# Peptides against a protein of PDB entry 4AID: the designs that were tried, part 7

Target 1, 242 residues: chain A of PDB entry 4AID
Amino acid sequence: FDIKRKTIEWGGKTLVLETGRIARQADGAVLATMGETVVLATAVFAKSQKPGQDFFPLTVNYQEKTFAAGKIPGGFFKREGRPSEKETLVSRLIDRPIRPLFVKGFKNEVQVVVTVLQHDLENDPDILGMVAASAALCLSGAPFMGPIGAARVGWVDGAYVLNPTLDEMKESKMDLVVAGTADAVMMVESEIQELSEEIVLGGVNFAHQQMQAVIDAIIDLAEHAAKEPFAFEPEDTDAIKA

## One batch from the design tools (peptide; aimed at target 1 G141 P229)

Design b1_p10_1_s4 (made by RFdiffusion4, then SolubleMPNN; from b1_p10_1, 6 letters changed)
Fold by OpenDDE base, seed 3:
Parts: structure tokens; C-alpha cells; sequence
Structure b1_p10_1_s4 (fold): chain B 242 residues (1-242), chain A 10 residues (1-10)
């Protein structure tokens, strides 16, 4: 197996992005680890558009499978078949920042699947899932103008905290999830307790700065392991105005 | 269309 791995220190934790060992049948596949939380992201895209396809058919599915459930807080025996509320929310958190980054006019079916394989009870797999999905898309050859990074920001003891643990989050006055490219913030989701707009805006900036190391790590991985870019020419809709 | 740098690096 040609295994490529990028490792960085990120927020006092080791982030590992690995490809080439698992899910090689996908267009892109990344095993991502932060602490002892482990996710598998896979990206698959159709090599042709369906006849009559008028919208971009992107599907993002985040899944916390039952084999990890013995190590997931609140692990009920999830009956197969319906996403939990968390799985639905995290699927949307991943979808929101990636959807606008596909090349305009691309209408081939794209499926992103993020599966939680292990949970350490400290690191939430949502942020890791966003990072892994971004990396899997960048490796896939799909016409995706990524990578995105993602970060959670807490406000603990009067300071910003990058990716607070689940225990630190109990003391946090902010749950701020940010996703973006190197150049732009693409998504903000926030739950805030009695903080000024200045602190919140500072948190967005802090998140965007801290995610650059993740963006760079995805780029480095893609340079060494990405598939050839899918040959997609957007219909030059500007040529019909002559 | 500006090809993404990742598409330029491959």
C-alpha cells in the first residue's frame, strides 16, 4: 500500500491525516486522527452528469457507527437507518462550507461520507470530520476549490481556546465553529453565553488563523497523494452572449 | 476559470 501521512501539532494535540490504507475504492479517502478520536472520510463522485440533472447533487453523511458507541458519550444502541440529531447537524456543518467551493456548472453526483471509528471522550469528531472531508475531497480529483480548514473556539478563563475538550467546553462561554479557506471564512456556527460581539469576532479571526496549519497540511497531503484532477470544463456561459 | 492551485500542482 502506498500510504501517505501528514502529522502536525494543532492546539496542543497531534493531528494525523492518512491516505492509502483504507477505502481505496473511493475517489478520495482520509483517515484522520486527533488525540485518540479517529474518523474516516470518503469522497466519491460520478464521472458523468445524469441526463436532466439541473442542480448540484452533493450528499454529505456524517455517521457515528455502533462499533465506536462503547466509547461515545451518550452511546445508545443506535438502530441502523436514521441519522441522529447530532449526525444530521454535523452533516450540515460539513456540507455548508464545501458546497460553494465546487466549480460552477459541475452537476455530477458527489457523496462525502464521514464515519467515526473511535472517540477518545475529549476530542469531538465533528471538527475532525470537517477536516477529513476537506482532505478527502482534495485527494479525489473532484473539481473542488478547497481545502477548507475548520476549528472550534471556546472562551475559557477569559481566553480563546482552540478545539476545547468536551470537559473544557462545559466551562466555555462560547461554542464557535468556523470553517474557511486560506483566504476566506465560509461558515460560522455559534452558541454564545453573554459575550461581546468583539470577543466573538475575535474568535472567528482566531479560528481562521489557527486553521491555516490544517489547510497547509491538507495541501501537503494532496501534493503527494491526490488523484489527477477530473477533466471538467465548465460550460462557457459567457460565449453565448455574442 | 482560475484552476485551483491543487489542480495546477498536479
Amino acid sequence: as target 1 above (242 residues)
Amino acid sequence: AKMPEIWKLV
Scores: peptide ipSAE 0.031, ipTM 0.622, DockQ to the pose 0.143
OpenDDE base, seeds 1, 2, 4, 5: peptide ipSAE 0.000, 0.011, 0.000, 0.000; ipTM 0.368, 0.478, 0.378, 0.382; seed 5 fails the geometry check

Design b1_p10_2 (made by RFdiffusion4)
Pose (drawn by RFdiffusion4):
Structure b1_p10_2 (pose): chain A 242 residues (1-242), chain P 10 residues (1-10)
Amino acid sequence: as target 1 above (242 residues)
Amino acid sequence: STLMERLRAT
């Protein structure tokens, strides 16, 4: 039972989100394509709370398969091993904006895994990885507040540029990744060539405008394909506090 | 639905 939101031509690139064919046993699994870069994002959460668990345990693993680029690993063991700098960075990049959007009071194990299956030498899977992770979370039924969008905004020839490719990045004076909900920017990360607070802030806002088409697309797939929502009421400590 | 309310709440 196969389902896509393949629409969203997004910033001139085709973004497809598919579910129900791959990884049916995960709570949420989305194969996401943008251009010809492909990642599978899966989301599983435990249906129970561990005794005495006192914080929200969430793990995000982002991993690149070298076959995503037609190469065998250079390591002595010819197999992927410990995460690289890029994999741990991208893992925090997904975790940061998601961790706060789970319902306050929820402490079940949650694991989201994103695997890079194909890289097209143009579209960085890192942003795509964020979107696919967000899509799988919505579909899983876990207490995850609305979808997250994300984008990279560059600054080329005096204008904002959405999701610039790797060659476009050579000419950009800004590298800003923003992830947000429909209402709010949730995270920023950037490297900037001494641009003003105004332009930087402008790029953040441009990104938040430009990522709405993605949130819409996730909401659209969730309307057609999400699992039943996991019931979770927080404790009404409201009367005790007052 | 309750899921759509949760998704649109933010």

Design b1_p10_2_s1 (made by RFdiffusion4, then SolubleMPNN; from b1_p10_2, 5 letters changed)
Fold by OpenDDE base, seed 1:
Structure b1_p10_2_s1 (fold): chain B 242 residues (1-242), chain A 10 residues (1-10)
Amino acid sequence: as target 1 above (242 residues)
Amino acid sequence: SEYLERLRSV
């Protein structure tokens, strides 16, 4: 198998992005690892638009499947059923920054699936899932103007912490999730405890700076493993307003 | 980046 791998040091942890081993039937597929947390992101897109499709049909599905249930807190046999509150929230965290980066007029069905395969109880799979989803889209050939990076920022003992552990987060006065491109912040989600606006804004800037290494790693992986871009020409909708 | 150039060509 032609396995491509990128490894970087990121916030004092090793991030590994791998493609070519798993889910090769997808348009893009990335296995991402940080510590002992492991996620699989897959991207699949339709090669044609459905007749009468008037909106962009993007679906993002984040799943903490039972495979990791031996390590995930509250890993009851979540029946084949409705996503948990966490799974719903993380699916939205992934959706929000990627949706606006598709080429305008692209209305082919796109499905992004992020599956947590393993959880170490230290590294949250949500940030890793955002990174993996970005990488999978970049590999797919879909008209996606990524990559995005993502980072979580904590505020512990009067300092910013990149991707705090679940235990460090208990002492954190901030849970700040940021996603963005090389050039722009695309999404911020924050929970804060009695912090100044200056500290929060500094946290956004810190996150955006720290995610550049991840963006560069995705680009490097895509240069070596991306499929050819899907030939897409948007329908000239400006001709209908004349 | 060759990848970014390919994306911008779409």
Scores: peptide ipSAE 0.251, ipTM 0.838, DockQ to the pose 0.256
OpenDDE base, seeds 2, 3, 4, 5: peptide ipSAE 0.007, 0.139, 0.019, 0.218; ipTM 0.511, 0.766, 0.619, 0.820

Design b1_p10_2_s2 (made by RFdiffusion4, then SolubleMPNN; from b1_p10_2, 3 letters changed)
Fold by OpenDDE base, seed 2:
Structure b1_p10_2_s2 (fold): chain B 242 residues (1-242), chain A 10 residues (1-10)
Amino acid sequence: as target 1 above (242 residues)
Amino acid sequence: SALMERLRSV
């Protein structure tokens, strides 16, 4: 087994990105750990476009499996079937920043699956899922112009807090989720309580700064474990409009 | 890819 692992300290927590142990049948697979929260991200992409495919068929599925439900708040009643509201929202949260980063004209099916394997009740698996999905895509060989990083920012006792715990979030006046590349913010999602625009903008900047270490960690992992890039030449569709 | 360009520029 060729196991590659990157470990960093991030916001006072250990972030581990690992590949090569599980889900090796995927194009990319990353086991990500922050504290004792553990997620598996897998990326799979079709090696050809479907006939008549006119849009980019990216699907992102975030899942909190029943086997992890003993450590997931509210997990005790997840019937097999429809995604929960949380799973739907987090799937969209992961989708939003990654979708624009695929090479224009790439219309092969891409499936990203993020599965929560363990939850520590402190570290939300959504941020970890975003990071893991980014890493899995970077390892896959898909024409993905990542990595993205992600961060949650809280505002507690007049300070920014990187990836606040679920307990710190009770005291937080801000729930700010940011995702971006090294160079750009790609997505902001925020719930704000009586904070100035200056504090919110400062939170976006803080998030973008703090996610650089994660971006660098994904790059380092990819240098050691990425598959060869999929040879994708976009059809010059501009020539058929004559 | 920008990733590969970054990976090649190191």
Scores: peptide ipSAE 0.018, ipTM 0.658, DockQ to the pose 0.225
OpenDDE base, seeds 1, 3, 4, 5: peptide ipSAE 0.022, 0.024, 0.012, 0.011; ipTM 0.656, 0.703, 0.592, 0.561; seeds 1, 3 fail the geometry check

Design b1_p10_2_s3 (made by RFdiffusion4, then SolubleMPNN; from b1_p10_2, 4 letters changed)
Fold by OpenDDE base, seed 4:
Structure b1_p10_2_s3 (fold): chain B 242 residues (1-242), chain A 10 residues (1-10)
Amino acid sequence: as target 1 above (242 residues)
Amino acid sequence: SAYMERLRSV
């Protein structure tokens, strides 16, 4: 097995990105670990466009499986069924920053699946899932102009905290999720309790700075393990406006 | 990155 692994220290925790052991049938597959939280991201894309496809058919599915449910807060036996509210929200959090990074005119079906395999009750799988999804897309050969990084920022005891634990989040006055590229913030989602705009903007900047190490780690993994880029030529959509 | 440059050259 050609297993490639990147390990970094990130926010005082070890982040591990691994490929080549599982889900080899996917175009890209990444096992991401932070603490004892473990997620599998897979990216699959169609090698052709469907006839009459007029929009980009990206689907993102974040799932917390039943075998992990014994370690997930509120983990009643999740029957195969409708996504939970959390699964729906996290699927959107992953979708939002990645969708605009596909090459314009690419309308092949893309499916990203993030599966929580283990939860440690400290490290939320959502941020880890965003990172893993980004990495899986970068490995896939899809025309994805990533990577994205992601970070959660808390405000605890008058300071920014990178990826606060679930317990630290109870004391946090901010739940700020940021995703971005090396060059740009792509998405901000925030719940804020009585904080100034200055603190929030500082949190966005802090997140964007802290995610650079993750972006670099994904690039390093992709340099060693990515598939060849899928040969895609964007349709010259500017020729239709002339 | 040479890989990312190839993806961005599309």
Scores: peptide ipSAE 0.273, ipTM 0.878, DockQ to the pose 0.306
OpenDDE base, seeds 1, 2, 3, 5: peptide ipSAE 0.202, 0.021, 0.195, 0.026; ipTM 0.829, 0.617, 0.818, 0.666

Design b1_p10_2_s4 (made by RFdiffusion4, then SolubleMPNN; from b1_p10_2, 6 letters changed)
Fold by OpenDDE base, seed 1:
Structure b1_p10_2_s4 (fold): chain B 242 residues (1-242), chain A 10 residues (1-10)
Amino acid sequence: as target 1 above (242 residues)
Amino acid sequence: SAKLARLRSV
């Protein structure tokens, strides 16, 4: 197996991005680990557009249904149920920042699947899933203008905390999820309790600064493991207006 | 590579 791995220290935790061992049939596949939380992101894209396709057919599917049976106290997840509210929300958190970064006019089907393989009950797999999805797309050869990074920011004891644990989040006055490129913030989602706009804006800046190490790690992995770019030239839709 | 230029030009 040609396994490529990038490891960084991020917010006092080890982040590992790995490719080449799992899901080799996908266009891109990344196993991401932080603590004992593990996610698999896969990206697949059609090599042609469907006849009469008028919109960009991106599907993002985040799934927690395959938790390694043994560390989560509580309940047989019905393997075939409707997505949970969390799975639906996280699928949107991944979709929102990546959708605008596809080359304009690309209308081939794209599927991103993020599967939580293990959860440590400390590190939420949503941020890890965003990072893994970004990495998988960068490896795929799809006309994606990433990477994105992502970060969660808490406000605990009067300070910003990068990717607070689930227990630290109980004491946090802020749940701020940010995603962006090296140059721009693409998405903000925030739940705040009695904080000034200045603290929230400072949290966005803190998140964007802290995600640069993740963006650089995805670029380094892609330099060593990315497939050849898919040959896509957007149809010049301006030539039909002349 | 053209791909690296794309990943760095965002």
Scores: peptide ipSAE 0.021, ipTM 0.683, DockQ to the pose 0.925
OpenDDE base, seeds 2, 3, 4, 5: peptide ipSAE 0.017, 0.016, 0.016, 0.020; ipTM 0.635, 0.649, 0.629, 0.663

Design b1_p10_3 (made by RFdiffusion4)
Pose (drawn by RFdiffusion4):
Structure b1_p10_3 (pose): chain A 242 residues (1-242), chain P 10 residues (1-10)
Amino acid sequence: as target 1 above (242 residues)
Amino acid sequence: SEKVETILER
């Protein structure tokens, strides 16, 4: 039972989100394509709370398969091993904006895994990785508040540029990743060539505008394909506090 | 839809 939101031509690149074919046993699994870069994002959460668990346990693993680029690993063991710098950075990049959007009071294990299956030498999977992770979370049925969008905004020839490619990045004076909900920017990360607060802030806002088409697309797929929502009421400590 | 509303009301 196969389902796509393949629409979203997004910033001139085709973004496809598919579910129901791959990884049916996960709570949420989305194969996401942008251009010709492909990642599978899976989301599983435990349906129970561990005794005495006192914080929200969430793990995000982002991993690149070297076959995603037609190469065998250079390591002595010719297999992927410990995460690289890029994999741990991208893992925090997804975790940061998601961790706060789970319902206050929820403490079940949640694991989201994003695996890079194909890299097109143009579209960085890191942003695609964020979107696919968000899509799988919405589909899983876990208490995860609305979808997250994300984008990279560059600054080339005096204009904002959405999701610039790797070659476009050589000419950019800004590298800004923003992830947000429909209402709010949730995270920023950047490296900037001494641009003003105004332009930087402008790029953050441009990104938040440009990522709405993605949130819409996730909401659209969730309408067709999401699992039943997991019932979770927080405790009404409201009367005791007053 | 009910599922969408639930997700957004969280």

Design b1_p10_3_s1 (made by RFdiffusion4, then SolubleMPNN; from b1_p10_3, 4 letters changed)
Fold by OpenDDE base, seed 2:
Structure b1_p10_3_s1 (fold): chain B 242 residues (1-242), chain A 10 residues (1-10)
Amino acid sequence: as target 1 above (242 residues)
Amino acid sequence: SEKVERLLSL
């Protein structure tokens, strides 16, 4: 097994990105760990476009499986295969920042699956899932112009907190999820309690700054473990409109 | 590799 691992300290927690141990049948697969929260992200893409495919067929599926449910708040009743509201929301949080980063004209089917394997009740698997999905795509060979980083920012006792624990979030006046590239913020999702726009904007900037270490960690992992880029030439659709 | 260049050419 050619196992590659990147470990960084991030917000006072150890982030581990690992590839090569599991899900090797995927185009990209990353096991990501923060604290005792563990997620598996897999990326798979079709090597050809379907005839008549008019749109980019990206599917993102975040799932908290029942085997992890013993530590996942609310996980006790996921018997019926429908995504929970949380799973639907987090799937969208992952989808939103990655979708625009695919090379224009790429219309091969892409499936990203993020599975929560373990939850520590401190570190939310959503941010970790975003990071893992980004890393898996960067490893896959898909024409993905990542990585993205992601961060949650809280506002506790008049300060920004990177990736607050579930307990710190009870005291937080801000739940700000940011995703971006090295250069740009791609997505913001926020729940704010009586904070100034200045504090919120400062939170976005703080998140974007703090995610750079994660972006760098994904790049370093990709340098050592990425598959060869898929040979994709966009059809010059401008030549057919003449 | 062209991939690292694509990752770095952002």
Scores: peptide ipSAE 0.013, ipTM 0.556, DockQ to the pose 0.444
OpenDDE base, seeds 1, 3, 4, 5: peptide ipSAE 0.009, 0.008, 0.009, 0.009; ipTM 0.573, 0.563, 0.561, 0.537

Design b1_p10_3_s2 (made by RFdiffusion4, then SolubleMPNN; from b1_p10_3, 4 letters changed)
Fold by OpenDDE base, seed 2:
Structure b1_p10_3_s2 (fold): chain B 242 residues (1-242), chain A 10 residues (1-10)
Amino acid sequence: as target 1 above (242 residues)
Amino acid sequence: SEKVATLLSL
């Protein structure tokens, strides 16, 4: 087994990104751990476009499976078959920042699946899932212009908190999720309680700064474990103007 | 490889 692992300290917690142990049938697969929360991200992409494919067929599926549900708050026996509201939301949080980073004209099917394997009741698997999905795409060889980083920012006792625990979030006046590249913020999602725009904008900047260590960790992992880039040549769109 | 670094650096 060629196992590659990157470990960083991030927001006072150990973040581990691992590849090569599990999900070898995927184009990219990353096991990400923060505290005792564990997610598996897999990326698969078709090596050809379907005839008549007119849009980019990206599917993102975040799943909190029943075997992890014994440690997930509100993880009652979900009948197999429909994503929860949380699973739907987190799937969108992952989709939004990654979708625009695929090479223009790439219309091969891409599937990103994030599975929560363990939850520690402190670290929410959503941010970890975003990071893991980014890493899995970077390892896959898909024409993805990542990585993205992600961070949650709280506002507790008049200060920014990186990736607050679920308990710290009860005291937080802000739930700010940011995703971005090294150079750009790609997505912001925020729930705020009577905070100034200045504090929120400062939170976005704080998140973007704090996610750089994660971006660097994904790059380092990819340098050691990424597949060869898929040879994709976009059709010359100049030929359609004749 | 240099090709992977290039994709991640673009």
Scores: peptide ipSAE 0.007, ipTM 0.472, DockQ to the pose 0.689
OpenDDE base, seeds 1, 3, 4, 5: peptide ipSAE 0.007, 0.006, 0.005, 0.006; ipTM 0.507, 0.487, 0.468, 0.494

Design b1_p10_3_s3 (made by RFdiffusion4, then SolubleMPNN; from b1_p10_3, 4 letters changed)
Fold by OpenDDE base, seed 4:
Structure b1_p10_3_s3 (fold): chain B 242 residues (1-242), chain A 10 residues (1-10)
Amino acid sequence: as target 1 above (242 residues)
Amino acid sequence: SEKVEKLLSL
C-alpha cells in the first residue's frame, strides 16, 4: 500500500487527508479526518463522452451511512432509498463550487461520492466532505481546475470562529459556508441572525483566508499522489460560443 | 479508527 497522508492544524483541530489505502478502484479517493469525524470522498470519471451529451454530467452524492447513524444526530435508520434534507443540501454545497472548475467542453460523466464513515458530534462532516471531494478530484486526473477549500464561519461572542463545533453553532449568530480556490470565492451559503453586511463580508474574507491552508494541503497531497492528468482536448466548437 | 477500517473492508 502506497499510503500518502497530509496532516495540518486547522482552526485548532488536526485535519488529515489520506489516500492509497481505500477505494483504489476510484480515479481519486481521499479519507479525510477532523477530530473523530471521518469521511471518504471518491471521484470517478468516464474516459469518453456519451453520444449526444450536450451538458456536463456531474453528479455529487453526499451520504451519511447507517453504520455512522449511531453517532449522527437524528440518525434513525434512514431507509436506503431517499437522501435526507441534509444529504441533499450538502450534495449541492459540494456541487456548486466544483462544477465551474471543470475544463469547458468536458462532458464526460463525473461522479463524486462523499460518505460519512464516522461522526464525533462536534465536527460537521459537510465541510470535511467538501475538502475531501476537492482532494479526491485533484488526485483523480480529471480536468478539474481545483483545488477548492471550504470553511464554515460562525459568529460567537462578537468574533469569527472557524468551523465551530455543533455546540458552538447553537450560540452562533452566523452559519456561513464558503468555498473557493486560492484566488477566488466560488460559493457562499449563509444563515444569519441580525448581523450587518459588513460582518458577513468579513466572514467571507475570513473563510477564504483560513481555507488557504487546506488548499495548500490538497496541492501537497496531489503532488505526491495524483494520477496522471487525463488527456482532454476541448473541441474547438465550444470556443466559438464564448 | 479500527471500526472505520473494518467498514471499508466490507
Scores: peptide ipSAE 0.014, ipTM 0.508, DockQ to the pose 0.024
OpenDDE base, seeds 1, 2, 3, 5: peptide ipSAE 0.007, 0.006, 0.008, 0.007; ipTM 0.513, 0.454, 0.469, 0.455; seed 5 fails the geometry check

Design b1_p10_3_s4 (made by RFdiffusion4, then SolubleMPNN; from b1_p10_3, 3 letters changed; failed a check: too like the target's own chain)
Amino acid sequence: SEKVETLLSL

Design b1_p10_4 (made by RFdiffusion4)
Pose (drawn by RFdiffusion4):
Structure b1_p10_4 (pose): chain A 242 residues (1-242), chain P 10 residues (1-10)
Amino acid sequence: as target 1 above (242 residues)
Amino acid sequence: SAVMERLLAS
């Protein structure tokens, strides 16, 4: 039972989100393609709380398979091993904006894994990785508040540029990743060539505008394909506090 | 629906 939101031509690149063919046993699994870069994002959460668990346990593992680029690993063991700098950075990049959007009071194990299956030498899977992770979370039925969008905004020839490619990045004076909900920017990360607060802030806002098409697309797939929502009421400590 | 209510909640 296969389902796509393949629409969203997004910033001139085709973004496809597919579910129901791959990884049917996960709570949420989305194969996401942008251009010809492909990642599988899976989301599983435990249907129970561990005794005495006192914080929300969430793990995000982003991993790149070297076959995503047609190469065998250079390591003595010719297999992927410990995460690289890029994999741990991207893992925090997904975790940061998601961790706060789970319902206050929820403490079940949640694991989201994103695996890079194909890299097209143009579209960085890191942003795509964020979108696919958000899509799988919505589909899983966990208490995850609305979808997240994300984009990279560059600054080339005096204009904002959405999801610039790797070659476009050589000419950019800004590298800004923004992830947000429909209402709010949730995270920023950047490296900037001494641009003003105004332009930087402009890029953040441009990104928040440009990522709406993605949140819409996730909401659209969730309308067709999401699992039943997991019932979770927080405790009404409201009367005790007053 | 319950899914849409939760996704569109502010």

Design b1_p10_4_s1 (made by RFdiffusion4, then SolubleMPNN; from b1_p10_4 with S10K)
Fold by OpenDDE base, seed 1:
Structure b1_p10_4_s1 (fold): chain B 242 residues (1-242), chain A 10 residues (1-10)
Amino acid sequence: as target 1 above (242 residues)
Amino acid sequence: SAVMERLLAK
């Protein structure tokens, strides 16, 4: 197996991005680990457009399937049930920042699947899933103008906390999820309790600064493990300058 | 994008 791995320290935790061991049939596949939380992201894309395809057919599916029988709080997920509210929300959190980053005019089917393999009950797999999805797309050869990074920011004891644990989040006055590129914030989602706009804006800036190490880690992994770029010529030549 | 630019430069 040609296994490539990038390891960084991020918010006082070890983040590991690995490719080449699992899901080798996908265009891109990344196993991401933080603490004992483990996610698998896969990216697959069609090599041709369907006849009469008028819109970009991106599907993002985040799944907290109990592969770790005994460590996921919340009981027997029916293996074939409707997505939970959390799974639906996180699928949208992944979709929102990545959708605008595809080359304009690309209308081939793209499927991103994020599967939670293990949950440590401290590190939420949503942020890890966003990072893993970004990495899998960058490895795939799809015309994706990523990477994105992502971060959760809490406000605990009058300070910003990067990726607070589930227990620290109980004491947090802010749940701020940010995703972005090296150059721009692409998505903000926030739940806030009695905080000033200044603290919230400072949290967005803090998140964007802290995600740069993740963006750099994805770039380094892609330099060593990415597939050849898919040969795609956009119909609209104005899109080449991004 | 830095990744796309680096991949296209190969």
Scores: peptide ipSAE 0.021, ipTM 0.622, DockQ to the pose 0.181
OpenDDE base, seeds 2, 3, 4, 5: peptide ipSAE 0.018, 0.020, 0.020, 0.018; ipTM 0.617, 0.651, 0.635, 0.634; seed 4 fails the geometry check

Design b1_p10_4_s2 (made by RFdiffusion4, then SolubleMPNN; from b1_p10_4 with A9S S10K)
Fold by OpenDDE base, seed 2:
Structure b1_p10_4_s2 (fold): chain B 242 residues (1-242), chain A 10 residues (1-10)
Amino acid sequence: as target 1 above (242 residues)
Amino acid sequence: SAVMERLLSK
């Protein structure tokens, strides 16, 4: 097995990105671990466009499977077949920053699946899922102009906290999720309690700075494990309108 | 993309 692994310290926690052990049938697959929370991200893309495809068919599915539910708050009663509100939300959090990073004109089907395998009750799998999805896409050979990083920022005792634990989040006046590239913020989602705009903007900047280590880790993993880029030449649709 | 640029530069 050609297993590649990148490990970094991130926000006082060990982040591990691993590929080559599982889900080898995917174009990209990453097992990501932070603390004892573990997610599997897989990326699969079609090697051709469907006839008449007029939009980019990206599907992102975040799933907290029932086998992990023994460690996931509220996981015990998930009926098979419909995403929970959380799963729907996190799927959107992953989709939003990655969608605009695909090469313009690429209309092959892309499926990103993030599966929570383990939850430690401290580290939320959403941020880890965003990171893992980014890494899986970067490994896949898809025409994805990533990586993205992601971070959650809390505001606890008058300070920014990177990826607060679920317990620290109870004391946090901010739940700020940021995703971005090395150069740009791509997505912000926030729940804020009585904080100034200055603190919030500072939180976005803090998140973007802190995610650089993750971006670098994904790049390093991709340098060692990425597939050859899929040969994609967009049809010059501008030439047909002349 | 730093990844794509690095992968395409090989």
Scores: peptide ipSAE 0.024, ipTM 0.626, DockQ to the pose 0.182
OpenDDE base, seeds 1, 3, 4, 5: peptide ipSAE 0.022, 0.019, 0.006, 0.017; ipTM 0.618, 0.637, 0.467, 0.628; seed 5 fails the geometry check

